Peptides against a protein of PDB entry 8RAJ. Designs and how they scored, part 3

Target 1, 54 residues: chain A of PDB entry 8RAJ
Amino acid sequence: LPAENEDPDKAVVDLHRSPPKTKDPDLTPSGIIAKVKAGDMTQETARELLLAMR

## One batch from the design tools (peptide; made by RFdiffusion4, then SolubleMPNN)

Design b1_p9_1_s4 (from b1_p9_1 with E9A)
Fold by OpenDDE base, seed 1:
Structure b1_p9_1_s4 (fold): chain B 54 residues (1-54), chain A 9 residues (1-9)
Amino acid sequence: as target 1 above (54 residues)
Amino acid sequence: SLDELEALA
């Protein structure tokens, strides 16, 4: 079985790769607005969150 | 209002 020399150097874990900011899709401006439209969030809470993200 | 929220996003 040919040892596929997977070049281990390509696993350069870019330590400087900012962990993907798992922008909680629920915490995106669009996600917040979507929750308000769905009735899952109050407008006041949404406003506070949106202002805090500015 | 929803329009105000959309303006903040």
Scores: peptide ipSAE 0.523, ipTM 0.900, DockQ to the pose 0.650
Fold by OpenDDE base, seed 5:
Structure b1_p9_1_s4 (fold): chain B 54 residues (1-54), chain A 9 residues (1-9)
Amino acid sequence: as target 1 above (54 residues)
Amino acid sequence: SLDELEALA
């Protein structure tokens, strides 16, 4: 069975990376919540990101 | 919880 190529380009938002350039839709508050709902981000990581954006 | 995250957004 061909291994499903997990698209490696789902950039795990590294909390230690430089503040997101304001134009990444995946790093907006709404984008973060959407990732959590999709199971692509933990609630803990999302909380830390959202707090850092305040 | 998701509700807590939504309150932070």
Scores: peptide ipSAE 0.508, ipTM 0.896, DockQ to the pose 0.709
Fold by OpenDDE base, seed 3:
Structure b1_p9_1_s4 (fold): chain B 54 residues (1-54), chain A 9 residues (1-9)
Amino acid sequence: as target 1 above (54 residues)
Amino acid sequence: SLDELEALA
């Protein structure tokens, strides 16, 4: 089976997934803001994530 | 806005 090179940058942040035990840099507040600035995340999703981390 | 998100971070 060809290993589908799922682009490792598609960390689908599942809002309903238990907070990853590992410090995923993409799930840090700064990482979330960076994704919004890059156009990879909506402001609404980012707001929900940031509020959930608070 | 981005400023509002930065204030939540």
Scores: peptide ipSAE 0.511, ipTM 0.897, DockQ to the pose 0.681
Fold by OpenDDE base, seed 4:
Structure b1_p9_1_s4 (fold): chain B 54 residues (1-54), chain A 9 residues (1-9)
Amino acid sequence: as target 1 above (54 residues)
Amino acid sequence: SLDELEALA
């Protein structure tokens, strides 16, 4: 059975984690929007993250 | 909507 390569680089977005240091491009406001557009994040999760960063 | 998210970013 081919092991599903769980891409280890899926940054687990922990909503309870301290606001990500602005250095991770995947956790910037633009990066969050990009993930939603790619289908890798729900709009609700994105909204919560964006509000938490504000 | 995506537009609302973009307004928050």
Scores: peptide ipSAE 0.506, ipTM 0.895, DockQ to the pose 0.715

Design b1_p9_2_s1 (from b1_p9_2, 4 letters changed)
Fold by OpenDDE base, seed 4:
Structure b1_p9_2_s1 (fold): chain B 54 residues (1-54), chain A 9 residues (1-9)
Amino acid sequence: as target 1 above (54 residues)
Amino acid sequence: VQAEIDALL
């Protein structure tokens, strides 16, 4: 059975990391909301990230 | 987007 290659490019957002100075579209408020809608992020993790950006 | 943010906070 081929092992499903778990896509290693799932950027684990480390909540303890200093806010990335990178224009990562996935770490914008809009990118976070998009991940929640896609089921790729929990509502709680999104809340914590959005609070840390204020 | 803002209304969706406000619903999560």
Scores: peptide ipSAE 0.337, ipTM 0.832, DockQ to the pose 0.756
Fold by OpenDDE base, seed 2:
Structure b1_p9_2_s1 (fold): chain B 54 residues (1-54), chain A 9 residues (1-9)
Amino acid sequence: as target 1 above (54 residues)
Amino acid sequence: VQAEIDALL
């Protein structure tokens, strides 16, 4: 079976980049919460992102 | 979702 090409461009959310004005579903409050629930994001990183969006 | 956000803050 060909190994699933885990796209290495799984968007490293640069915390220092201004939140893209793009409706990136992964950078919405709901998308962040979904990543935490999936184990794809730490609670601390999610907290920092949510604070930066206020 | 809001309650989950509030639990993270």
Scores: peptide ipSAE 0.336, ipTM 0.833, DockQ to the pose 0.736
Fold by OpenDDE base, seed 1:
Structure b1_p9_2_s1 (fold): chain B 54 residues (1-54), chain A 9 residues (1-9)
Amino acid sequence: as target 1 above (54 residues)
Amino acid sequence: VQAEIDALL
């Protein structure tokens, strides 16, 4: 099998690339607001979470 | 979204 010469220069894991903060989409300000609108979160819990993110 | 956040804070 021909070894696919993956250009080793493209495998430079940018160590300065902060790992994509997998911001839980549900813990984003927009996700929190969406849960409140859906009735899946109380306004008080949403307020506490939003204040803790500030 | 910001106006909705401001209404919760």
Scores: peptide ipSAE 0.337, ipTM 0.838, DockQ to the pose 0.682
Fold by OpenDDE base, seed 3:
Structure b1_p9_2_s1 (fold): chain B 54 residues (1-54), chain A 9 residues (1-9)
Amino acid sequence: as target 1 above (54 residues)
Amino acid sequence: VQAEIDALL
């Protein structure tokens, strides 16, 4: 099975980039919370993202 | 979801 090379660099949300107006499900409040629960995002990064969306 | 957001803020 080809290991799906989940490029870990594509999962890094650049906090210094203006939040893309992209309907990225991973950048929704629910998507962020899901990543934190999965262990794929730190609580600090999630907090910063959620604050930037407010 | 909102309660989980509020717990992270």
Scores: peptide ipSAE 0.341, ipTM 0.834, DockQ to the pose 0.749

Design b1_p9_2_s2 (from b1_p9_2, 4 letters changed)
Fold by OpenDDE base, seed 3:
Structure b1_p9_2_s2 (fold): chain B 54 residues (1-54), chain A 9 residues (1-9)
Amino acid sequence: as target 1 above (54 residues)
Amino acid sequence: LQAEIDALL
């Protein structure tokens, strides 16, 4: 069976990708609360995350 | 915001 050539372009690390801002807006207290209100996060997970930030 | 945090804690 011929090995499928993995497309070498998928390994291009975008050097222009800004380092992940250590402030993931999704992991701010406001972002966590917004996810809970949207139904995208459980209250328990939000509680654990907020306690870990205290 | 703090009241919303306190309601989850």
Scores: peptide ipSAE 0.373, ipTM 0.846, DockQ to the pose 0.805
Fold by OpenDDE base, seed 5:
Structure b1_p9_2_s2 (fold): chain B 54 residues (1-54), chain A 9 residues (1-9)
Amino acid sequence: as target 1 above (54 residues)
Amino acid sequence: LQAEIDALL
């Protein structure tokens, strides 16, 4: 069976890490919502991230 | 976008 390449570079959003100084498109409000819609992020994690950005 | 944010909060 070919190993499913679970891309290990799934950007684990560490809520306790200082916000990366890089414009990660995945950490924008639009990127967060896109991940939730794709099923790549839980609604709870998205809520916590969006609250931390206010 | 804001309405989608508000639906997650």
Scores: peptide ipSAE 0.364, ipTM 0.841, DockQ to the pose 0.734
Fold by OpenDDE base, seed 4:
Structure b1_p9_2_s2 (fold): chain B 54 residues (1-54), chain A 9 residues (1-9)
Amino acid sequence: as target 1 above (54 residues)
Amino acid sequence: LQAEIDALL
C-alpha cells in the first residue's frame, strides 16, 4: 500500500526566522491557538510564538 | 481569545 505522503506543506514555523512580513493567518494569535487545538502545534511552541509577538 | 492566550502563557 503506498504510504500516504504526509503533506510536506506543514509549514514548520522556524522560531529563528525574522517575523514574517506576510499576513499569514497561521501566525496570528488566533491561528496559533487554532493549530494547538488541532494538534498541529505544541503548547510550548505556541507559548514561545505568542511571547515573541508581544 | 485573550483568555485562551492567557491560559497558554
Scores: peptide ipSAE 0.366, ipTM 0.840, DockQ to the pose 0.748
Fold by OpenDDE base, seed 2:
Structure b1_p9_2_s2 (fold): chain B 54 residues (1-54), chain A 9 residues (1-9)
Amino acid sequence: as target 1 above (54 residues)
Amino acid sequence: LQAEIDALL
């Protein structure tokens, strides 16, 4: 089975990048909460992202 | 969803 090389650099949300005007479903408030629930994002990173979206 | 956001803030 080819290991899906999930490019680890695509999983890192750059907090210093202006939020892309692209409707990235993973960077919506619901997408952030989903990642936290999945264990793919820390609560601290989610807090910082949600605060930056206000 | 809002309650889940408020729990993280």
Scores: peptide ipSAE 0.367, ipTM 0.841, DockQ to the pose 0.741

Design b1_p9_2_s3 (from b1_p9_2, 3 letters changed)
Fold by OpenDDE base, seed 2:
Structure b1_p9_2_s3 (fold): chain B 54 residues (1-54), chain A 9 residues (1-9)
Amino acid sequence: as target 1 above (54 residues)
Amino acid sequence: TEAEIEALL
């Protein structure tokens, strides 16, 4: 079975980087909530990201 | 909580 190359560049969201003006669907409020629901993000990290976007 | 995240939207 080919090992799924999980692309290790699945963006570590650098909380200290100014949110790129890129419409990254994964960094929208809805994308953040979707990651939490998928188990790919903690509720704490999601809260910090949402606060940084305000 | 999930509810606290939803309240920040």
Scores: peptide ipSAE 0.494, ipTM 0.879, DockQ to the pose 0.276
Fold by OpenDDE base, seed 5:
Structure b1_p9_2_s3 (fold): chain B 54 residues (1-54), chain A 9 residues (1-9)
Amino acid sequence: as target 1 above (54 residues)
Amino acid sequence: TEAEIEALL
């Protein structure tokens, strides 16, 4: 079976990484919610990110 | 829940 090409360009949001100096659309509140809706992020990880951004 | 995440925005 061909390995499903997991898109290697899916930026895994590292909670422990210093916030990027660039507006990563994936790190915006809207981008976080979009990842949860897509099944690419857990609700717990999204909660932790949103709390760290306040 | 999704609603709890939305409440944190």
Scores: peptide ipSAE 0.495, ipTM 0.880, DockQ to the pose 0.204
Fold by OpenDDE base, seed 4:
Structure b1_p9_2_s3 (fold): chain B 54 residues (1-54), chain A 9 residues (1-9)
Amino acid sequence: as target 1 above (54 residues)
Amino acid sequence: TEAEIEALL
C-alpha cells in the first residue's frame, strides 16, 4: 500500500525564525489556538508563540 | 484550554 505522503506543507513554525512579515492566518492568536485544538501544535509551542507576540 | 486563557491575559 503506498504510504499516504503526509503533506510536507505542515509549516513547522520555527520559533528562531524572524517574525514572519506574512499575514499568515495560522500565526494569529486565534490561528495558533486552532492549531492546538486540531492537534497540529503543542500547547507549549503555542504558549511560546503567543508570548513572543506580546 | 490553558492556551486560550493565556491568550486573553
Scores: peptide ipSAE 0.487, ipTM 0.884, DockQ to the pose 0.217
Fold by OpenDDE base, seed 3:
Structure b1_p9_2_s3 (fold): chain B 54 residues (1-54), chain A 9 residues (1-9)
Amino acid sequence: as target 1 above (54 residues)
Amino acid sequence: TEAEIEALL
């Protein structure tokens, strides 16, 4: 079975990157909360992302 | 999470 190498680097949201014109499901408010619950994102980074989406 | 990040701010 090919191990789906989920490249962990693809999950890093760069705050300085121009917002992707694509609806990345991982950048939705719900996706951000899910990453924090998984331990893949800090609450502070999630707060900054949510504020940038406002 | 902190009130599910302050009710999504």
Scores: peptide ipSAE 0.504, ipTM 0.883, DockQ to the pose 0.353

Design b1_p9_2_s4 (from b1_p9_2 with E1L A6E)
Fold by OpenDDE base, seed 4:
Structure b1_p9_2_s4 (fold): chain B 54 residues (1-54), chain A 9 residues (1-9)
Amino acid sequence: as target 1 above (54 residues)
Amino acid sequence: LEEEIEALL
């Protein structure tokens, strides 16, 4: 069976990881919303990330 | 659901 190539570029945002010191566009409020709209992030995870960025 | 996320921006 071909291993499903889980795209290694899906930055799994670990909520328990220190916020990345890099301006990752995917970790901006707009990038978080874009991931939720794309179905790549849960609303709960997005809420927790947005709260941690305040 | 989208309105709740937008309210957090």
Scores: peptide ipSAE 0.432, ipTM 0.849, DockQ to the pose 0.283
Fold by OpenDDE base, seed 2:
Structure b1_p9_2_s4 (fold): chain B 54 residues (1-54), chain A 9 residues (1-9)
Amino acid sequence: as target 1 above (54 residues)
Amino acid sequence: LEEEIEALL
């Protein structure tokens, strides 16, 4: 059984990390909203990310 | 929750 250890630390968006030069779909406004809807991100973190992208 | 996120866009 491949336990895909999706390293839970990879799902943590570091707000202090330089914006990824790659269009990470998970860091788009739509990707952030999708993570909140999935329960993988808090609304507060989503708000902070969306404000930092503005 | 959706309305609060939409208000931030």
Scores: peptide ipSAE 0.431, ipTM 0.849, DockQ to the pose 0.230
Fold by OpenDDE base, seed 3:
Structure b1_p9_2_s4 (fold): chain B 54 residues (1-54), chain A 9 residues (1-9)
Amino acid sequence: as target 1 above (54 residues)
Amino acid sequence: LEEEIEALL
């Protein structure tokens, strides 16, 4: 059975880390919404992130 | 759920 390659590069967004100076597309409002739709993020965490960006 | 997130943008 081929081992499902769990992509080791799931960048865990640490809310307590200084924002990386890189425009990570996954840290955009649209990227946050996409993670919620994928089931990779809770709606509550998405709300907190979006409020912190405002 | 989508509508509530979109209203925060």
Scores: peptide ipSAE 0.434, ipTM 0.850, DockQ to the pose 0.215
Fold by OpenDDE base, seed 5:
Structure b1_p9_2_s4 (fold): chain B 54 residues (1-54), chain A 9 residues (1-9)
Amino acid sequence: as target 1 above (54 residues)
Amino acid sequence: LEEEIEALL
């Protein structure tokens, strides 16, 4: 059985973590929207993140 | 909700 290599590099976007000083593409508005479209993030979580960036 | 997220960009 091929082990589905679920890449453990699902960057867990911690909503409560101070914005990393690193340009994580996953923490950009466009990266957040891409995760929602992929089904990797809820729309509510995306809304909260986008509001916290304002 | 996609439209609402897009309005936050």
Scores: peptide ipSAE 0.438, ipTM 0.852, DockQ to the pose 0.269

Design b1_p9_3_s1 (from b1_p9_3 with V1D E7R)
Fold by OpenDDE base, seed 4:
Structure b1_p9_3_s1 (fold): chain B 54 residues (1-54), chain A 9 residues (1-9)
Amino acid sequence: as target 1 above (54 residues)
Amino acid sequence: DEEEIERLL
């Protein structure tokens, strides 16, 4: 069985990194809300990210 | 608040 190295580097969203010009679905407003609904992000972190994108 | 997040979109 190949060990699926679940890379534990789930992209730590650095709040100080300029929003990557990557079409990362996880960094869209809709992707941020989806992470909050999944319990993978706090509402406060989501608010800070959404404000930084405005 | 989830409603506050929705208002910021």
Scores: peptide ipSAE 0.319, ipTM 0.818, DockQ to the pose 0.261
Fold by OpenDDE base, seed 2:
Structure b1_p9_3_s1 (fold): chain B 54 residues (1-54), chain A 9 residues (1-9)
Amino acid sequence: as target 1 above (54 residues)
Amino acid sequence: DEEEIERLL
């Protein structure tokens, strides 16, 4: 039976892979407000994030 | 409040 050589190198989660510069539209001031309006974020969490960006 | 969030933009 041929052992399936599932290449073990595909399981290396490169921890040094810079998170894709997905400008997470969610991390812009406008994206944060959009989440609050959608009910996906509290006003308190939005305030903390906006203060940390300043 | 919503006004405070808008003031931080």
Scores: peptide ipSAE 0.324, ipTM 0.822, DockQ to the pose 0.296
Fold by OpenDDE base, seed 5:
Structure b1_p9_3_s1 (fold): chain B 54 residues (1-54), chain A 9 residues (1-9)
Amino acid sequence: as target 1 above (54 residues)
Amino acid sequence: DEEEIERLL
């Protein structure tokens, strides 16, 4: 049985969710870049997030 | 790409 390691602690940044009123460090430009560098976010998702913040 | 992300910062 392939263990679906859905790591339940990966906060899936829902691009369609209203920006959380919380300073989510993951939703800062620097936090997004840190996730990409960690391999926890795709470059495409990072691009879409950065564009949505402009 | 990484360079495109850097241009968006």
Scores: peptide ipSAE 0.319, ipTM 0.818, DockQ to the pose 0.248
Fold by OpenDDE base, seed 3:
Structure b1_p9_3_s1 (fold): chain B 54 residues (1-54), chain A 9 residues (1-9)
Amino acid sequence: as target 1 above (54 residues)
Amino acid sequence: DEEEIERLL
């Protein structure tokens, strides 16, 4: 059985790293809400990200 | 709450 190596290391948005000037479509306000609705992000983390964008 | 996230947009 091939173990699906889901690399757990690629989805941690380090809030302390200066945001790369890449327009990550996944870090738009709409993309953040979509991740919360999908269960891929906590409501608390989404709140912190949205506040940091203001 | 989902409603609080929507108010921050």
Scores: peptide ipSAE 0.320, ipTM 0.819, DockQ to the pose 0.264

Design b1_p9_3_s2 (from b1_p9_3, 4 letters changed)
Fold by OpenDDE base, seed 4:
Structure b1_p9_3_s2 (fold): chain B 54 residues (1-54), chain A 9 residues (1-9)
Amino acid sequence: as target 1 above (54 residues)
Amino acid sequence: DQAEIDELL
């Protein structure tokens, strides 16, 4: 069976890291919402991230 | 959009 290479570069969003001025499209409010819709992020984690960006 | 953000907050 081919090992599904789970891409190890799923950037673990460290909630305790000062929000980098990340041009990371995945850490924008729109990118967070997109991850929740995809099932890649919990609604609670998204809420905490969005509150930390306000 | 802002409505989707407000639903998560």
Scores: peptide ipSAE 0.204, ipTM 0.782, DockQ to the pose 0.740
Fold by OpenDDE base, seed 1:
Structure b1_p9_3_s2 (fold): chain B 54 residues (1-54), chain A 9 residues (1-9)
Amino acid sequence: as target 1 above (54 residues)
Amino acid sequence: DQAEIDELL
């Protein structure tokens, strides 16, 4: 099995990273919620991102 | 959904 080395660090949204100029589907409100449910994002990070998008 | 968003806010 190719270990899909999904670099776990690439799944973490860096809050200090410039917002992608492209609509990253993973940074939609639905994508953020999906990451929290998967355990790939903390509830606090999700809250901060959702507040910044409002 | 919106309820899941409101629970996170």
Scores: peptide ipSAE 0.207, ipTM 0.782, DockQ to the pose 0.737
Fold by OpenDDE base, seed 2:
Structure b1_p9_3_s2 (fold): chain B 54 residues (1-54), chain A 9 residues (1-9)
Amino acid sequence: as target 1 above (54 residues)
Amino acid sequence: DQAEIDELL
């Protein structure tokens, strides 16, 4: 079966979505920072996510 | 790192 390459570029972190019970590496503090550096996340969204994890 | 987090907060 071809693995459906869920395009990693489509992991828009919906702030209103309940945190996935899966340890999504993209939702770690380091993953959030990496997305901001890549231009895939706004600094404001990253701030809101990091504050919600405190 | 923590400095990069503190810059975003």
Scores: peptide ipSAE 0.208, ipTM 0.783, DockQ to the pose 0.729
Fold by OpenDDE base, seed 3:
Structure b1_p9_3_s2 (fold): chain B 54 residues (1-54), chain A 9 residues (1-9)
Amino acid sequence: as target 1 above (54 residues)
Amino acid sequence: DQAEIDELL
């Protein structure tokens, strides 16, 4: 069975990267909250991202 | 939801 290589590098939101002009669903407020609930993002990182979008 | 956003801010 081919291991589904979930490319772990695509899930990391770089806080120091200029916000992509692309509507990435993972960079929406709802997408950020979903990552926190899944345990894929810390609450602190989510807070910093949400504040930077305001 | 908005309440979950407000708890994180």
Scores: peptide ipSAE 0.206, ipTM 0.782, DockQ to the pose 0.738

Design b1_p9_3_s3 (from b1_p9_3, 5 letters changed)
Fold by OpenDDE base, seed 3:
Structure b1_p9_3_s3 (fold): chain B 54 residues (1-54), chain A 9 residues (1-9)
Amino acid sequence: as target 1 above (54 residues)
Amino acid sequence: DQAEIDALL
């Protein structure tokens, strides 16, 4: 079975990249909150992303 | 939920 190496580097949201037209479940408000709760995202980065989606 | 979003804003 090929281990799907989820490359952890693909989870880095580049704040300078134009917001991808929302199909990434990890960039949904719920996905952002889940990353903060997991310790995979800072509260500040989450705030900036949520403000950019408004 | 919306309250969790509002707590991050």
Scores: peptide ipSAE 0.247, ipTM 0.797, DockQ to the pose 0.723
Fold by OpenDDE base, seed 2:
Structure b1_p9_3_s3 (fold): chain B 54 residues (1-54), chain A 9 residues (1-9)
Amino acid sequence: as target 1 above (54 residues)
Amino acid sequence: DQAEIDALL
């Protein structure tokens, strides 16, 4: 089975990058909450992202 | 939902 090399660099949300005007479903408020629920994001990182979107 | 957002803030 080819290991899906999920590029680990694509999973790192750069908090210092201006939120791309791209409708990234993973960077919507709902996408952030989904990542926290999945255990793929810390609550602290989610808080910082949600505050930066206000 | 908004309650889930508010629980993270």
Scores: peptide ipSAE 0.246, ipTM 0.798, DockQ to the pose 0.733
Fold by OpenDDE base, seed 4:
Structure b1_p9_3_s3 (fold): chain B 54 residues (1-54), chain A 9 residues (1-9)
Amino acid sequence: as target 1 above (54 residues)
Amino acid sequence: DQAEIDALL
């Protein structure tokens, strides 16, 4: 059975990258919260991202 | 919402 290639486009948010100037819906406060609720992001990573956006 | 943000901080 071919292993489903888990989509490599899970954008690993590099915490060390300059704040993205991109209207990426996944990097909005609401998008971050949605990822945590989906289990796609840890609460700690979400906390660090939200603090860096302030 | 802001309350969900504040619960993560």
Scores: peptide ipSAE 0.247, ipTM 0.797, DockQ to the pose 0.741
Fold by OpenDDE base, seed 5:
Structure b1_p9_3_s3 (fold): chain B 54 residues (1-54), chain A 9 residues (1-9)
Amino acid sequence: as target 1 above (54 residues)
Amino acid sequence: DQAEIDALL
């Protein structure tokens, strides 16, 4: 079975990167909340992202 | 929802 190399580095939201112009469903307010609920994002990172979107 | 967002802020 080829290991799905889910590159864990691609899930790291760089807060200093210009917001991706891509409609990344994972970077919507709902997607951020879903990641926090899944344990895939810290509450602090989610807070910073949500503040940067206002 | 907005309440879940506000709980994270």
Scores: peptide ipSAE 0.248, ipTM 0.798, DockQ to the pose 0.736

Design b1_p9_3_s4 (from b1_p9_3 with E7R)
Fold by OpenDDE base, seed 5:
Structure b1_p9_3_s4 (fold): chain B 54 residues (1-54), chain A 9 residues (1-9)
Amino acid sequence: as target 1 above (54 residues)
Amino acid sequence: VEEEIERLL
């Protein structure tokens, strides 16, 4: 069984892309915190995202 | 949520 290569490009939140007008759960303060707690985001990236939303 | 945001900032 070939391992399902989860495309690593889908996990990269582009910090330079205008926030998509989509209710992306990953772009909410709660979604960012959930990713950090899951180990799917670094604390540094989360800090930068949360600062850019203020 | 706010307390965890403050901890990350």
Scores: peptide ipSAE 0.203, ipTM 0.769, DockQ to the pose 0.751
Fold by OpenDDE base, seed 4:
Structure b1_p9_3_s4 (fold): chain B 54 residues (1-54), chain A 9 residues (1-9)
Amino acid sequence: as target 1 above (54 residues)
Amino acid sequence: VEEEIERLL
């Protein structure tokens, strides 16, 4: 079975790369507030998430 | 948005 050579150069985690800004619109402060207003999230869960982002 | 965060905290 040919071992597909996983290119060892793809494993260079750039330690200076800022953590990927979680572009999840659902995990932004605005996205959390939008879910609460839609009734898709409890105020308690929103509070916990917003506190963890501060 | 900021005022609504302050209401939830």
Scores: peptide ipSAE 0.203, ipTM 0.772, DockQ to the pose 0.730
Fold by OpenDDE base, seed 2:
Structure b1_p9_3_s4 (fold): chain B 54 residues (1-54), chain A 9 residues (1-9)
Amino acid sequence: as target 1 above (54 residues)
Amino acid sequence: VEEEIERLL
């Protein structure tokens, strides 16, 4: 069976594409609030994190 | 969002 020429140029992950600065949505003030509302974070932990970001 | 931050601080 002829090996299908997988075009090797389509697998080049552009290593120069800076990963989008994924501002960790969980470490934003809005993300912290969202976690508290979801029950995934305590109000006290959220307070401490928000104070440390100020 | 700001009002909710103020309630948590």
Scores: peptide ipSAE 0.201, ipTM 0.771, DockQ to the pose 0.711
Fold by OpenDDE base, seed 1:
Structure b1_p9_3_s4 (fold): chain B 54 residues (1-54), chain A 9 residues (1-9)
Amino acid sequence: as target 1 above (54 residues)
Amino acid sequence: VEEEIERLL
């Protein structure tokens, strides 16, 4: 089974990048909350992202 | 989800 090498560089949300029009499930409000709950995102980064999407 | 967004904001 090829280990899905989740490219660690894709986990870095660049806050200076224009809010991605991306169907990326990881950048939806639900995906951001899931990352915070998993410990994969700080509450501060999640707050900044959610504010930028409002 | 909405309640958790409100806690983070």
Scores: peptide ipSAE 0.202, ipTM 0.767, DockQ to the pose 0.740

